# Peptides against a protein of PDB entry 5HB3, part 3

Target 1, 150 residues: chain A of PDB entry 5HB3
Amino acid sequence: RQMQDRCMSEYNQRIRNAPEGSIDPFRMACYKIIGRCDLSNRSLDGLQTDVNDWIWLQFNLARETDRSLELAGESYGLAELQASIREIGLKHFPKTAAEDTNGSFGMFFYLQILAGMFEQAIAYLYPFSYVDAVHFAIALTYYGLLRPVD

## One batch from the design tools (peptide; aimed at target 1 H92 F93)

Design b1_p9_1 (made by RFdiffusion4)
Pose (drawn by RFdiffusion4):
Structure b1_p9_1 (pose): chain A 150 residues (1-150), chain P 9 residues (1-9)
Amino acid sequence: as target 1 above (150 residues)
Amino acid sequence: LSFFEEITS
């Protein structure tokens, strides 16, 4: 309780609203991670990072809590992470084979798998490659990670 | 995001 309050306040007063270009980029990153500060802007600004660093951060900052009472601020768990993956799909990735030329649909399928969006990931992949979709569904069904129809 | 624009390009 104490550390979360001190860390959150310290970040807002003496880092976010501090002179720009003065605070080490990595230090700001360490506070965002350790204290989960500013869950509203989950980016690694000021660092030479790639898409994998961004993906990692989304999960790294995610935490699951019992759905019974409030959290300090806004919650960020698997549910919110999945909602974010969905909008990225509509905005940046195709749904039909005609919209894809470079083979990028695989990235969105990969993102949906990471987020546990198994039903949606298989349904998304089937139009691009039914063979792979069929077998990945078999792999998931074997471990019980695919909700079938009654 | 620029990352995904580069992947889809």

Design b1_p9_1_s1 (made by RFdiffusion4, then SolubleMPNN; from b1_p9_1, 4 letters changed)
Fold by OpenDDE base, seed 4:
Structure b1_p9_1_s1 (fold): chain B 150 residues (1-150), chain A 9 residues (1-9)
Amino acid sequence: as target 1 above (150 residues)
Amino acid sequence: SPFFEKIMS
């Protein structure tokens, strides 16, 4: 708690008072990850990141907490992460094989699997690669993670 | 990556 409070204090101080262009993005990232500062902004500004970095950050910041104890705008758990993944899927990933120009369907499948969206992930993957979808479905069913939907 | 930037926008 003491460490978190210190991180929060330093984070807020630097955001408000640091000279323009003097903020160390890596230091700010540490405050965000370790101190859980500014959870409404779940990105690492000033750093070159990819989808793997993004999803890693989301999972590190996501917590199953009592929302009554948190600020309304900063509550972030698995449900919110899943909602975010659904939204980015609708906006940024191919919905059909004809739309897929760079093979990015696999990444969206991967994100859904990581977020525990197993049924949706298999349903999404099938039109792109039925063989892979079947294999993953078998594996997920074997481990009790997939429920068949008619 | 350019794709990541698109997602974040």
Scores: peptide ipSAE 0.010, ipTM 0.570, DockQ to the pose 0.176
OpenDDE base, seeds 1, 2, 3, 5: peptide ipSAE 0.010, 0.009, 0.010, 0.009; ipTM 0.571, 0.560, 0.528, 0.553

Design b1_p9_1_s2 (made by RFdiffusion4, then SolubleMPNN; from b1_p9_1, 4 letters changed)
Fold by OpenDDE base, seed 4:
Structure b1_p9_1_s2 (fold): chain B 150 residues (1-150), chain A 9 residues (1-9)
Amino acid sequence: as target 1 above (150 residues)
Amino acid sequence: MPFFEKIMS
């Protein structure tokens, strides 16, 4: 708590008071990650990042805490992350094999798996790679992570 | 455009 508060203070102070062009984006990233600052903007401003950086950041920021202890509108847990992944999936990833020209379907499948969206992940993968979907389904079922639909 | 900006747009 003490560290988080300090990070929040420093983060906010720098955003407000730092001279133009003097903000170190890496330092700000550290405050954001360690202090869980600015949950409304879950990005690393001023840094070039990829999807792996993004998902890593999301998981680092996500916490399962009592919502009563968080500021209104600042709650971010696994459910919100999963919702974000769904939205990103709908917006940025192929829905059919015909739409996928670069194999990006695998990345979305990966994101869903990381987020524990196993049923959705298998359902999504199935039309792109039947064999892989079946293998993952078997494995996930074996470990009790997949719930087959009746 | 950074990936973060892309997915948030």
Scores: peptide ipSAE 0.020, ipTM 0.609, DockQ to the pose 0.146
OpenDDE base, seeds 1, 2, 3, 5: peptide ipSAE 0.015, 0.015, 0.013, 0.014; ipTM 0.578, 0.587, 0.558, 0.574

Design b1_p9_1_s3 (made by RFdiffusion4, then SolubleMPNN; from b1_p9_1, 3 letters changed)
Fold by OpenDDE base, seed 4:
Structure b1_p9_1_s3 (fold): chain B 150 residues (1-150), chain A 9 residues (1-9)
Amino acid sequence: as target 1 above (150 residues)
Amino acid sequence: SPFFEEIMS
């Protein structure tokens, strides 16, 4: 707790008082991850990141907490993450094979799987690659993660 | 990709 408080203090101080362009992005990333600072901004500014880095960060920051004890902007859990993935899917990923120009359907499938959106993920993947969808469905069912459709 | 620009901005 003491470490977290120190991280939060340093983070807030630097955000408020540091000269423009002087903030070490790696240090700020550490404060965000360890100290859980500024959870309304779930990105790593000043760092070159990819989708894997983004989703990794989301899971590290996501917590099931009592919303009544936190500021609205500081509350972030699995439900919010799933909502975000659903939204980016609607905006940035192909809905059908005809819309797929770069094979990005696999990435959206991957994101849904990571977020525990198993039924949606399989349903999404099937029209793009039915063989892969079936294999994943079997595996997910085996581990009790997928509820078979009647 | 517009996706990357949005999530990493």
Scores: peptide ipSAE 0.026, ipTM 0.622, DockQ to the pose 0.145
OpenDDE base, seeds 1, 2, 3, 5: peptide ipSAE 0.023, 0.022, 0.023, 0.019; ipTM 0.615, 0.605, 0.559, 0.612

Design b1_p9_1_s4 (made by RFdiffusion4, then SolubleMPNN; from b1_p9_1, 3 letters changed)
Fold by OpenDDE base, seed 4:
Structure b1_p9_1_s4 (fold): chain B 150 residues (1-150), chain A 9 residues (1-9)
Amino acid sequence: as target 1 above (150 residues)
Amino acid sequence: SKFFEEIMS
């Protein structure tokens, strides 16, 4: 807790007072990860990142804590992450095989799996690849992660 | 690419 508070303090200080171009992006990344600073901006500015880095960061920032102890706008849990992925899906990924022009459905499936949206992921994958959807469904069921609807 | 640009910004 003490370390987290220090990280938040340093992060905020640098954001407000650091000269332009003087901010070490790696240092700021550390503050963000450890202190969960500025959760409205869930990205690592100034760093070369990919989708894997992005999703990794989301999970590191996501916490299921007592919201009463958090400042307004600084609550970010699994539910918010899942909501974000849903929104991404609606905006940027094909809804049907007919809409798929570049094979991007796999990435959205991947993101949903990582976020624990197993039922949605399987349902999404099914029209794109029946065989793969079935295999994943079997595996997820075996490990108790997929809850078949009765 | 459009997705990537949005979420990585």
Scores: peptide ipSAE 0.018, ipTM 0.543, DockQ to the pose 0.154
OpenDDE base, seeds 1, 2, 3, 5: peptide ipSAE 0.015, 0.015, 0.010, 0.017; ipTM 0.521, 0.524, 0.478, 0.520

Design b1_p9_2 (made by RFdiffusion4)
Pose (drawn by RFdiffusion4):
Structure b1_p9_2 (pose): chain A 150 residues (1-150), chain P 9 residues (1-9)
Amino acid sequence: as target 1 above (150 residues)
Amino acid sequence: SALIAAAAQ
């Protein structure tokens, strides 16, 4: 309780609202991770990072809590992470094979799998490659990670 | 994100 309050306040007063270009980029990153500061802007600004670093941060900052009482600030768990993956799908990725030329649909399928969006991931992949979708569904069904119809 | 936009290419 103490450390979360001290770390959150310290980050707001003496880092976010501090002179720009003065604070080490990695240090700001360390505070955002350790203290989960500013869950509203989950980016790694000031660092040479790629899409995998961004994806990692989304999951790294995610935490699951019992759905019974409040958290300090806004919650960020698997549910919120999935909601974010969904909008990225509509905005940046195709739904039909006609919209895809480079083979990028695989990235969105990969993102949905990471987020545990198994039903949606298989349904998304089938129109691009029914063979792979059929077999990935078999792999998931074997371990019990695919909700079937009654 | 610009990174995602690039990954979607």

Design b1_p9_2_s1 (made by RFdiffusion4, then SolubleMPNN; from b1_p9_2, 4 letters changed)
Fold by OpenDDE base, seed 4:
Formats: sequence, C-alpha cells, structure tokens
Structure b1_p9_2_s1 (fold): chain B 150 residues (1-150), chain A 9 residues (1-9)
Amino acid sequence: as target 1 above (150 residues)
Amino acid sequence: SPLIEEAAK
C-alpha cells in the first residue's frame, strides 16, 4: 500500500507538473503497471503499441484486488476486461465473414480465448471458419473449458 | 489500433 501510494503521488505529480512532452512514457507506463496508477485510463500514452501490448496491459491491470485497497475506488478485474473485449468486438471487429476485409476475426477470437470467453469465442469463430471452430471446441471441451449448451 | 483507441476512452 505504501508503495502504491508513493507511485500514485509521483504519477499525479508528474502529470500535473511536468512540462508537456517531457514525461518519459516508459516511466509513466511503469507507474501504471506496477503502481496501478490511474486505472481508469488503460492505455499507454506516447508509446507505439499493438494489440498484443494492449491485451498484455489489460491482463496486468485486471488483477483481482480488494476494492477497498484501490485508491480510486474502482476495481478492474477479469470480468471488467471481458466486458471491455465484448464491447470492442461489437464496435471494431467483423460480425460476419462478409464484413471481414482484413481477416481480423482471428484477432478477436484470440482476444476472447485469452480472456477465457471460450463459448463466445467458438460461437464467434464458427461462421468464419467452421473447421477451426470445431477443432477448438473439441480441444476446449477436452480440457474442460467449454460448456456444451444442451 | 482500434483496440487502443477504445481503451483510451
């Protein structure tokens, strides 16, 4: 808690007092990741990041923490991450094969799998790739991760 | 990335 408070203090001080453009974005990233500073902003400003970086960050931020220990009074766990992925999917990923121009369906499938959204992931993948969906469904079922709908 | 943009909101 003391470390978190210190990180938060330093983070806030830098945001408020540092000249624009003088803040080391990597240092700020460290404060966010290690110190869990400003969890309402789940992005790394000033850094070139890709989807893998984004999802890695989300998982790091989505720690099961006691809400009472969070300074901001907000908790960000797996459930919130899953909700975010659902929202992103609705807004930014193809819903049908006809909408898929860049083959990005695989990325959304990947994100859902990483987030443990197995049933949704398989359901999503099925219209894009029947064979792959079946293979993943079999594998997930084998490992007890997929709940078959009766 | 649209993901990053969404996360920034």
Scores: peptide ipSAE 0.037, ipTM 0.725, DockQ to the pose 0.134
OpenDDE base, seeds 1, 2, 3, 5: peptide ipSAE 0.036, 0.037, 0.035, 0.036; ipTM 0.719, 0.721, 0.716, 0.723

Design b1_p9_2_s2 (made by RFdiffusion4, then SolubleMPNN; from b1_p9_2, 3 letters changed)
Fold by OpenDDE base, seed 5:
Structure b1_p9_2_s2 (fold): chain B 150 residues (1-150), chain A 9 residues (1-9)
Amino acid sequence: as target 1 above (150 residues)
Amino acid sequence: SPLIEQAAQ
């Protein structure tokens, strides 16, 4: 509790009062990850990141806890993460094979699988690769992760 | 399989 309070205090102080360009982005990242500061902003400003860095951060920030038990005033769970992935999909990934110019559909499929969005992942993959969708559907069903239609 | 081929690279 003491550590988190200190992190939050320092984070807020720096974000408001530090001269432009003087903030150490790695220090701010530590406040975000360890101190859970400003969870409404789930990005690492000042750092060059890719999709793998992004998804890693999301899972580190996500917590399945009651908001009343969270030390931070904000909460971010699996449901919010899934909503974020849906939003990213709508904005940055192809919706049809005709829109896919670089084969990026696989990455969005991967993100959905990581977030436990299995039914949506299979449905998304199916028009891009029937064979792959069937294989993953079989595997997910076998392990009880996919809910088939009754 | 596009996905499998991509993973094999």
Scores: peptide ipSAE 0.019, ipTM 0.619, DockQ to the pose 0.057
OpenDDE base, seeds 1, 2, 3, 4: peptide ipSAE 0.017, 0.013, 0.017, 0.012; ipTM 0.606, 0.559, 0.602, 0.561; seed 3 fails the geometry check

Design b1_p9_2_s3 (made by RFdiffusion4, then SolubleMPNN; from b1_p9_2, 4 letters changed)
Fold by OpenDDE base, seed 5:
Structure b1_p9_2_s3 (fold): chain B 150 residues (1-150), chain A 9 residues (1-9)
Amino acid sequence: as target 1 above (150 residues)
Amino acid sequence: SKLIEEAAK
């Protein structure tokens, strides 16, 4: 608790008072990840990141805790992450095979699977690759992760 | 890049 409070204090002080470009982005990342500072901003400014870095960060920040128990007063859980992935999908990934120019559908499928959006992931994949969708559906069903009747 | 930007919102 003391460490978290200190992280929050230092984070807030630096973000407000430090000259632009003077803040060590890795240090700020540590405050974000360890101190859970400013969870409304789930980005690592000043770092070159890719989609894997982003999704890793989201899972690290996501907690299934009651807001009343969190010191930060902010909560970010799996539901919020899933909502974010849905929004990204709607804006940045192909909806049909016809509009897929770079084969990026696989990445969106991957993100949905990681986030536990199994039914949606299979439904999304099906028009792009029938064979792959069926294979994943079989596997997910076998392990009780897919709900075919829902 | 666009993906990360959108995800950061």
Scores: peptide ipSAE 0.032, ipTM 0.718, DockQ to the pose 0.146
OpenDDE base, seeds 1, 2, 3, 4: peptide ipSAE 0.030, 0.028, 0.030, 0.032; ipTM 0.699, 0.680, 0.697, 0.723

Design b1_p9_2_s4 (made by RFdiffusion4, then SolubleMPNN; from b1_p9_2, 3 letters changed)
Fold by OpenDDE base, seed 4:
Structure b1_p9_2_s4 (fold): chain B 150 residues (1-150), chain A 9 residues (1-9)
Amino acid sequence: as target 1 above (150 residues)
Amino acid sequence: SELIAEAAK
């Protein structure tokens, strides 16, 4: 908590007082990742990032924490991450093969798998690639990760 | 990029 408070203080100070364009984005990233500063903003400004960077960040930020110790709006765990992925999926990824122009369905499948959304991932993949969905379903079931519907 | 931007909100 003490370290976090210090990081938060420094983070906020730099955001408010640093000249425009002078903030080291990597330093700010450190404050966010290590200090968990400004968790309402779950992005790394000033850095060129890809989906892998994004998801890595989300997992780092999505920690099980005592909500009573967090500031309002800073509670972010796996459930919230999963909710975010669902939302992103609805907005940015194809829902059907007909909507798939660039093969991005695989990325959304990947994100869901990473987030432990196994049932949803398989259900999503199925209309795009039946064979792959079945293979993953078998594997996930084998490892006890997939909950089949009765 | 759009994904990241949206997630940043």
Scores: peptide ipSAE 0.037, ipTM 0.739, DockQ to the pose 0.135
OpenDDE base, seeds 1, 2, 3, 5: peptide ipSAE 0.035, 0.036, 0.034, 0.037; ipTM 0.729, 0.731, 0.730, 0.738; seeds 1, 5 fail the geometry check

Design b1_p9_3 (made by RFdiffusion4)
Pose (drawn by RFdiffusion4):
Structure b1_p9_3 (pose): chain A 150 residues (1-150), chain P 9 residues (1-9)
Amino acid sequence: as target 1 above (150 residues)
Amino acid sequence: SSFFEEITS
């Protein structure tokens, strides 16, 4: 309780609202991770990072809590992470094979799998490659990670 | 995101 309060406040007063270009970029990153500061802006600004670093941060900052009482601030768990993956799908990725030329649909399928969006990931992949979709569904069903119809 | 724009380009 103490450390979360001290770390959150320290980050707001002496880093976010501090002179720009003065604070080490990695240090700000270390505070965002350790203290889960500013879950509203989950980015790695000031660092040479790629899409994999961004994806990692989304999961790294995610935490699951019993759905019984409040958290300090806004919650960020698998549910919120999935909601974010969904909007990225509509905005940046195609739904039909006609919209895809470079083979990028695989990236969104990969994202949905990471987030545990198994039903949606298989349904999304089938139009691009029914063969792979059929077999990935078999792999998931074997371990019990695919909700079937009654 | 610029990452996803580069992948989908």

Design b1_p9_3_s1 (made by RFdiffusion4, then SolubleMPNN; from b1_p9_3 with S1P S2K)
Fold by OpenDDE base, seed 4:
Structure b1_p9_3_s1 (fold): chain B 150 residues (1-150), chain A 9 residues (1-9)
Amino acid sequence: as target 1 above (150 residues)
Amino acid sequence: PKFFEEITS
């Protein structure tokens, strides 16, 4: 699309030619989000963000299907996001209640739910909070979102 | 979160 082409052109030009520190991070963020520039870097440099900002960005950058029209040939969809979340979980979140010192299990559960990883989310939550896991399982099942987990 | 610091570094 015309807008994407323009964004990519401006983005690339700015990152290459603009004086250091002169680029507005918010403008660059717009190029990334709207223009889908530099999809391999799925973060907003120069901005103070939180986990909600991050996950919002991931979803906005992710596409349902592979985009053959991507100028950079980059492909990023829900499957890739889910894979990333799995890896994040393995690396950074507690596996058991004994490992959880700050209650961060809830954050990983939250991320999994947002990413549609319902079965994994429930399975993960169960050892931390039986009651909560059951409640979510019931709700997810009711809406047809939960299937048996290995 | 730890993961957030890493992925944004």
Scores: peptide ipSAE 0.173, ipTM 0.844, DockQ to the pose 0.147
OpenDDE base, seeds 1, 2, 3, 5: peptide ipSAE 0.154, 0.150, 0.149, 0.160; ipTM 0.836, 0.832, 0.833, 0.840; seed 2 fails the geometry check

Design b1_p9_3_s2 (made by RFdiffusion4, then SolubleMPNN; from b1_p9_3 with S2P E6K)
Fold by OpenDDE base, seed 4:
Structure b1_p9_3_s2 (fold): chain B 150 residues (1-150), chain A 9 residues (1-9)
Amino acid sequence: as target 1 above (150 residues)
Amino acid sequence: SPFFEKITS
């Protein structure tokens, strides 16, 4: 709690008072991750990141909605993350194999799997790679993670 | 990455 409060104060101070271009983006990232500062902005400005960095950050910042110790008073849990991934899928990933020019379908499949969206992930993967979808479906079923979808 | 910028916008 004490550390979080300190991080919050320093984060806010730097955001408000630091000269333009003088803020260390890595330091600000630490405040966000450790201090949970400015959770409404779940990105790391000024840093070169990829989808793996993004998803790692999302899971790091995600908490249960019933967490009373959340200083920001913002609700961001698994459900919100899943919703975010769903929206990303709708906007930024191919819907069909014909739309996929760079093989990015696998990345969206991966994101859905990480977020526990197993049924949706398999359903999405199927039209792109039948064989892979079947193999993953078998594996997920074996571990009790997949249920039939109508 | 370009992807990161897209999904955060």
Scores: peptide ipSAE 0.018, ipTM 0.629, DockQ to the pose 0.157
OpenDDE base, seeds 1, 2, 3, 5: peptide ipSAE 0.017, 0.017, 0.010, 0.010; ipTM 0.598, 0.591, 0.576, 0.600

Design b1_p9_3_s3 (made by RFdiffusion4, then SolubleMPNN; from b1_p9_3, 4 letters changed)
Fold by OpenDDE base, seed 5:
Structure b1_p9_3_s3 (fold): chain B 150 residues (1-150), chain A 9 residues (1-9)
Amino acid sequence: as target 1 above (150 residues)
Amino acid sequence: PPFFEKITA
């Protein structure tokens, strides 16, 4: 708590008072991750990040158990993350195999699996790679994670 | 998984 309070204080001070371009983006990232500052903004400004960095950050910031520890209005849990992934899919990933020119379908499948969206992930993968979709479906069913429709 | 440079929500 003491560390969190210090992070929040320094984060707020720098956001309000620091000249443009004077803030180390890595330092600000540390404040966000450790201090959980400004959770309404779940991106790391000024940093070059990839999908792995992004998804790691989302899971790091997501909380379901004790929302009382978060600032009012900054609740972010698994449901919100799943919604974000769904929206990202609609905006940035191919809907059909015919639209896929760079093989990015696999990344969206991966994101859905990480977020526990198993049924949607399998349904999405099926038209792109039938064999892989079946293999994943079998494995997920074996572990009781896939809920097949009757 | 295939490469995707950056995803923003």
Scores: peptide ipSAE 0.015, ipTM 0.595, DockQ to the pose 0.125
OpenDDE base, seeds 1, 2, 3, 4: peptide ipSAE 0.011, 0.010, 0.013, 0.012; ipTM 0.582, 0.585, 0.599, 0.619

Design b1_p9_3_s4 (made by RFdiffusion4, then SolubleMPNN; from b1_p9_3, 3 letters changed)
Fold by OpenDDE base, seed 5:
Structure b1_p9_3_s4 (fold): chain B 150 residues (1-150), chain A 9 residues (1-9)
Amino acid sequence: as target 1 above (150 residues)
Amino acid sequence: SEFFDKITS
């Protein structure tokens, strides 16, 4: 708690008072990750990040802690992450094989798997790669992660 | 969403 309070204090001080261009983006990232500062903004400004960095950050910020322990308005859990992935999928990824021009369907499949959206991931992959979808479905069923619809 | 737009662009 003391560390979190200190991080929050330093984060707020730097955002308010730091001269333009003087803020180390890595330091700000540390405050966000460790101190959970400003969780409404889930981006790392000034850093070149890829999809792996983005998803790693989302999982680090997503916590299913008691809402009473988090600052009001900064609740971010697995459900919110899953909702974000769904929205990203609708906006940025192909819905059908005919729409796939760059082969990005695999990335969206990967994101859904990481977020535990197994049924949706398999359903999405099926029209792009039947064989791969079947193999993943078998594996997920074997580990009890896929709930077959009766 | 805005951040993802930057990484997918």
Scores: peptide ipSAE 0.022, ipTM 0.554, DockQ to the pose 0.327
OpenDDE base, seeds 1, 2, 3, 4: peptide ipSAE 0.020, 0.020, 0.015, 0.023; ipTM 0.585, 0.573, 0.531, 0.605; seeds 1, 4 fail the geometry check

Design b1_p9_4 (made by RFdiffusion4)
Pose (drawn by RFdiffusion4):
Structure b1_p9_4 (pose): chain A 150 residues (1-150), chain P 9 residues (1-9)
Amino acid sequence: as target 1 above (150 residues)
Amino acid sequence: SALEKAIME
């Protein structure tokens, strides 16, 4: 309780609202991770990072809590992470094979799998490659990670 | 790529 309060406040007063270009970029990153500061802006600004670093951070900052009482601030768990993956799908990725030329649909399928969006990931992949969708569903069903119809 | 950069924005 103490450390979360001290770390959150320290980050707001002496880092976010501090002179720009003065604070080490990695240091700000270390505070965002360790203290989960500013869950509203989950980015790695000031660092030479790629899409995999961004993806990692989304999951790294995610935490699951019992759905019984409040958290300090706004919650960020798998549910919120999935909601974020969905909007990225509508905005940046195609739904039909006609919209895809480079083979990028595989990235969104990969994102949905990481987030545990198994039903949605298989349904998304089938139009691009029914063969792979069929077999990935078999792999998931074998371990019990695919909700079937009654 | 351009798409990866757009996702990161």

Design b1_p9_4_s1 (made by RFdiffusion4, then SolubleMPNN; from b1_p9_4 with A2E)
Fold by OpenDDE base, seed 3:
Structure b1_p9_4_s1 (fold): chain B 150 residues (1-150), chain A 9 residues (1-9)
Amino acid sequence: as target 1 above (150 residues)
Amino acid sequence: SELEKAIME
């Protein structure tokens, strides 16, 4: 706790008082990831990042422990991450094959799989790529990750 | 990409 408090203090001081261009973005990233500073902002400013970096960060910031066992306050776990992925899908990705103009459906499928949203991912992929959806469904079913309808 | 930037916002 003492270390976390120190990290929080340094983070806040630097973000508010440091001259423009003097902040080390890697140090700030360490404060966020290790010190869990400013968790409401789930991004790494000043760094060149891609979607893989983003999703990695989301998983690292999310708590594995059940929300019911956590201290009072706002919690961010797998369920919240999954909700975020759903929202991203609704906002930025085609909902049907007819809406697909740029072929971006694969990225949304990818994000859903990483977030453990297997049934939704397969259902989403099916109208875009029948063969791929069937292949993934077979594999997921084999490992007990997809529950087929009886 | 523009899409990645939008997702990361």
Scores: peptide ipSAE 0.279, ipTM 0.887, DockQ to the pose 0.828
OpenDDE base, seeds 1, 2, 4, 5: peptide ipSAE 0.237, 0.107, 0.244, 0.048; ipTM 0.875, 0.797, 0.878, 0.755

Design b1_p9_4_s2 (made by RFdiffusion4, then SolubleMPNN; from b1_p9_4, 3 letters changed)
Fold by OpenDDE base, seed 4:
Structure b1_p9_4_s2 (fold): chain B 150 residues (1-150), chain A 9 residues (1-9)
Amino acid sequence: as target 1 above (150 residues)
Amino acid sequence: SELEKALMS
């Protein structure tokens, strides 16, 4: 708690008072990840990142924190992450097999699975690959992650 | 990739 408070204080001070580009991007990343500062911006500015880094960041930031203990007025949990993934899907991923030009459907499926959106993930995958969707559905059901429709 | 650009925007 003390560390988080200190991070928040330092982050706020630096973001407001430091000249643009003078702040170490790695330090800012630490404030974001450890201090949960400025969770509305879920990117690491000034750092070369890839999709894997993005995924890692999103899931690390999405914490189930007791809202009562978060001094930071910003809460970012699994629900918010899931909402973000849905939005990304609508904007940047094919909705149908006919729209799939680069095979990117697999990445969106992967993102949904990681976010625990199992039913939606299977439903999304089904028109692209029936066999794969069925296989994943069986596996998810086996582990109790996919609830069969009663 | 276009996807990376979209996610990182």
Scores: peptide ipSAE 0.104, ipTM 0.824, DockQ to the pose 0.838
OpenDDE base, seeds 1, 2, 3, 5: peptide ipSAE 0.102, 0.091, 0.094, 0.092; ipTM 0.823, 0.820, 0.822, 0.823

Design b1_p9_4_s3 (made by RFdiffusion4, then SolubleMPNN; from b1_p9_4, 3 letters changed)
Fold by OpenDDE base, seed 5:
Structure b1_p9_4_s3 (fold): chain B 150 residues (1-150), chain A 9 residues (1-9)
Amino acid sequence: as target 1 above (150 residues)
Amino acid sequence: SALEQSIMS
């Protein structure tokens, strides 16, 4: 793609030659999203962002296949995103209701749902809120998103 | 929040 190629060219030139912090962070964001530059860095430096911005970025960077034929030569699929969310869960979220002091389990449930990790999300939610887990399980099953038997 | 910052790091 013409736009992607231009972004890659400009990104490579600026990364090598521009003083640190001299590049507009919004322009850098465009290079990352449109040009798929430096996909190993899955953040937007120099911008104030929240978890919704982060997860939006992850989905935009993600591709269907582990290896794409894109000019960037880098790939990031849904499987890698799901693995990242699992790792985040292990590091930052309560494993049991007894460990939960601030009700943060809901955010991890939310992230898992967005990433299509439906079975894992329901299993995680169950010990924190039985009623909510059952309601979500029913809804997800109805729409064919949850496999109760597989 | 501090939690969000940790997640994004």
Scores: peptide ipSAE 0.280, ipTM 0.890, DockQ to the pose 0.858
OpenDDE base, seeds 1, 2, 3, 4: peptide ipSAE 0.279, 0.263, 0.271, 0.279; ipTM 0.888, 0.886, 0.887, 0.890

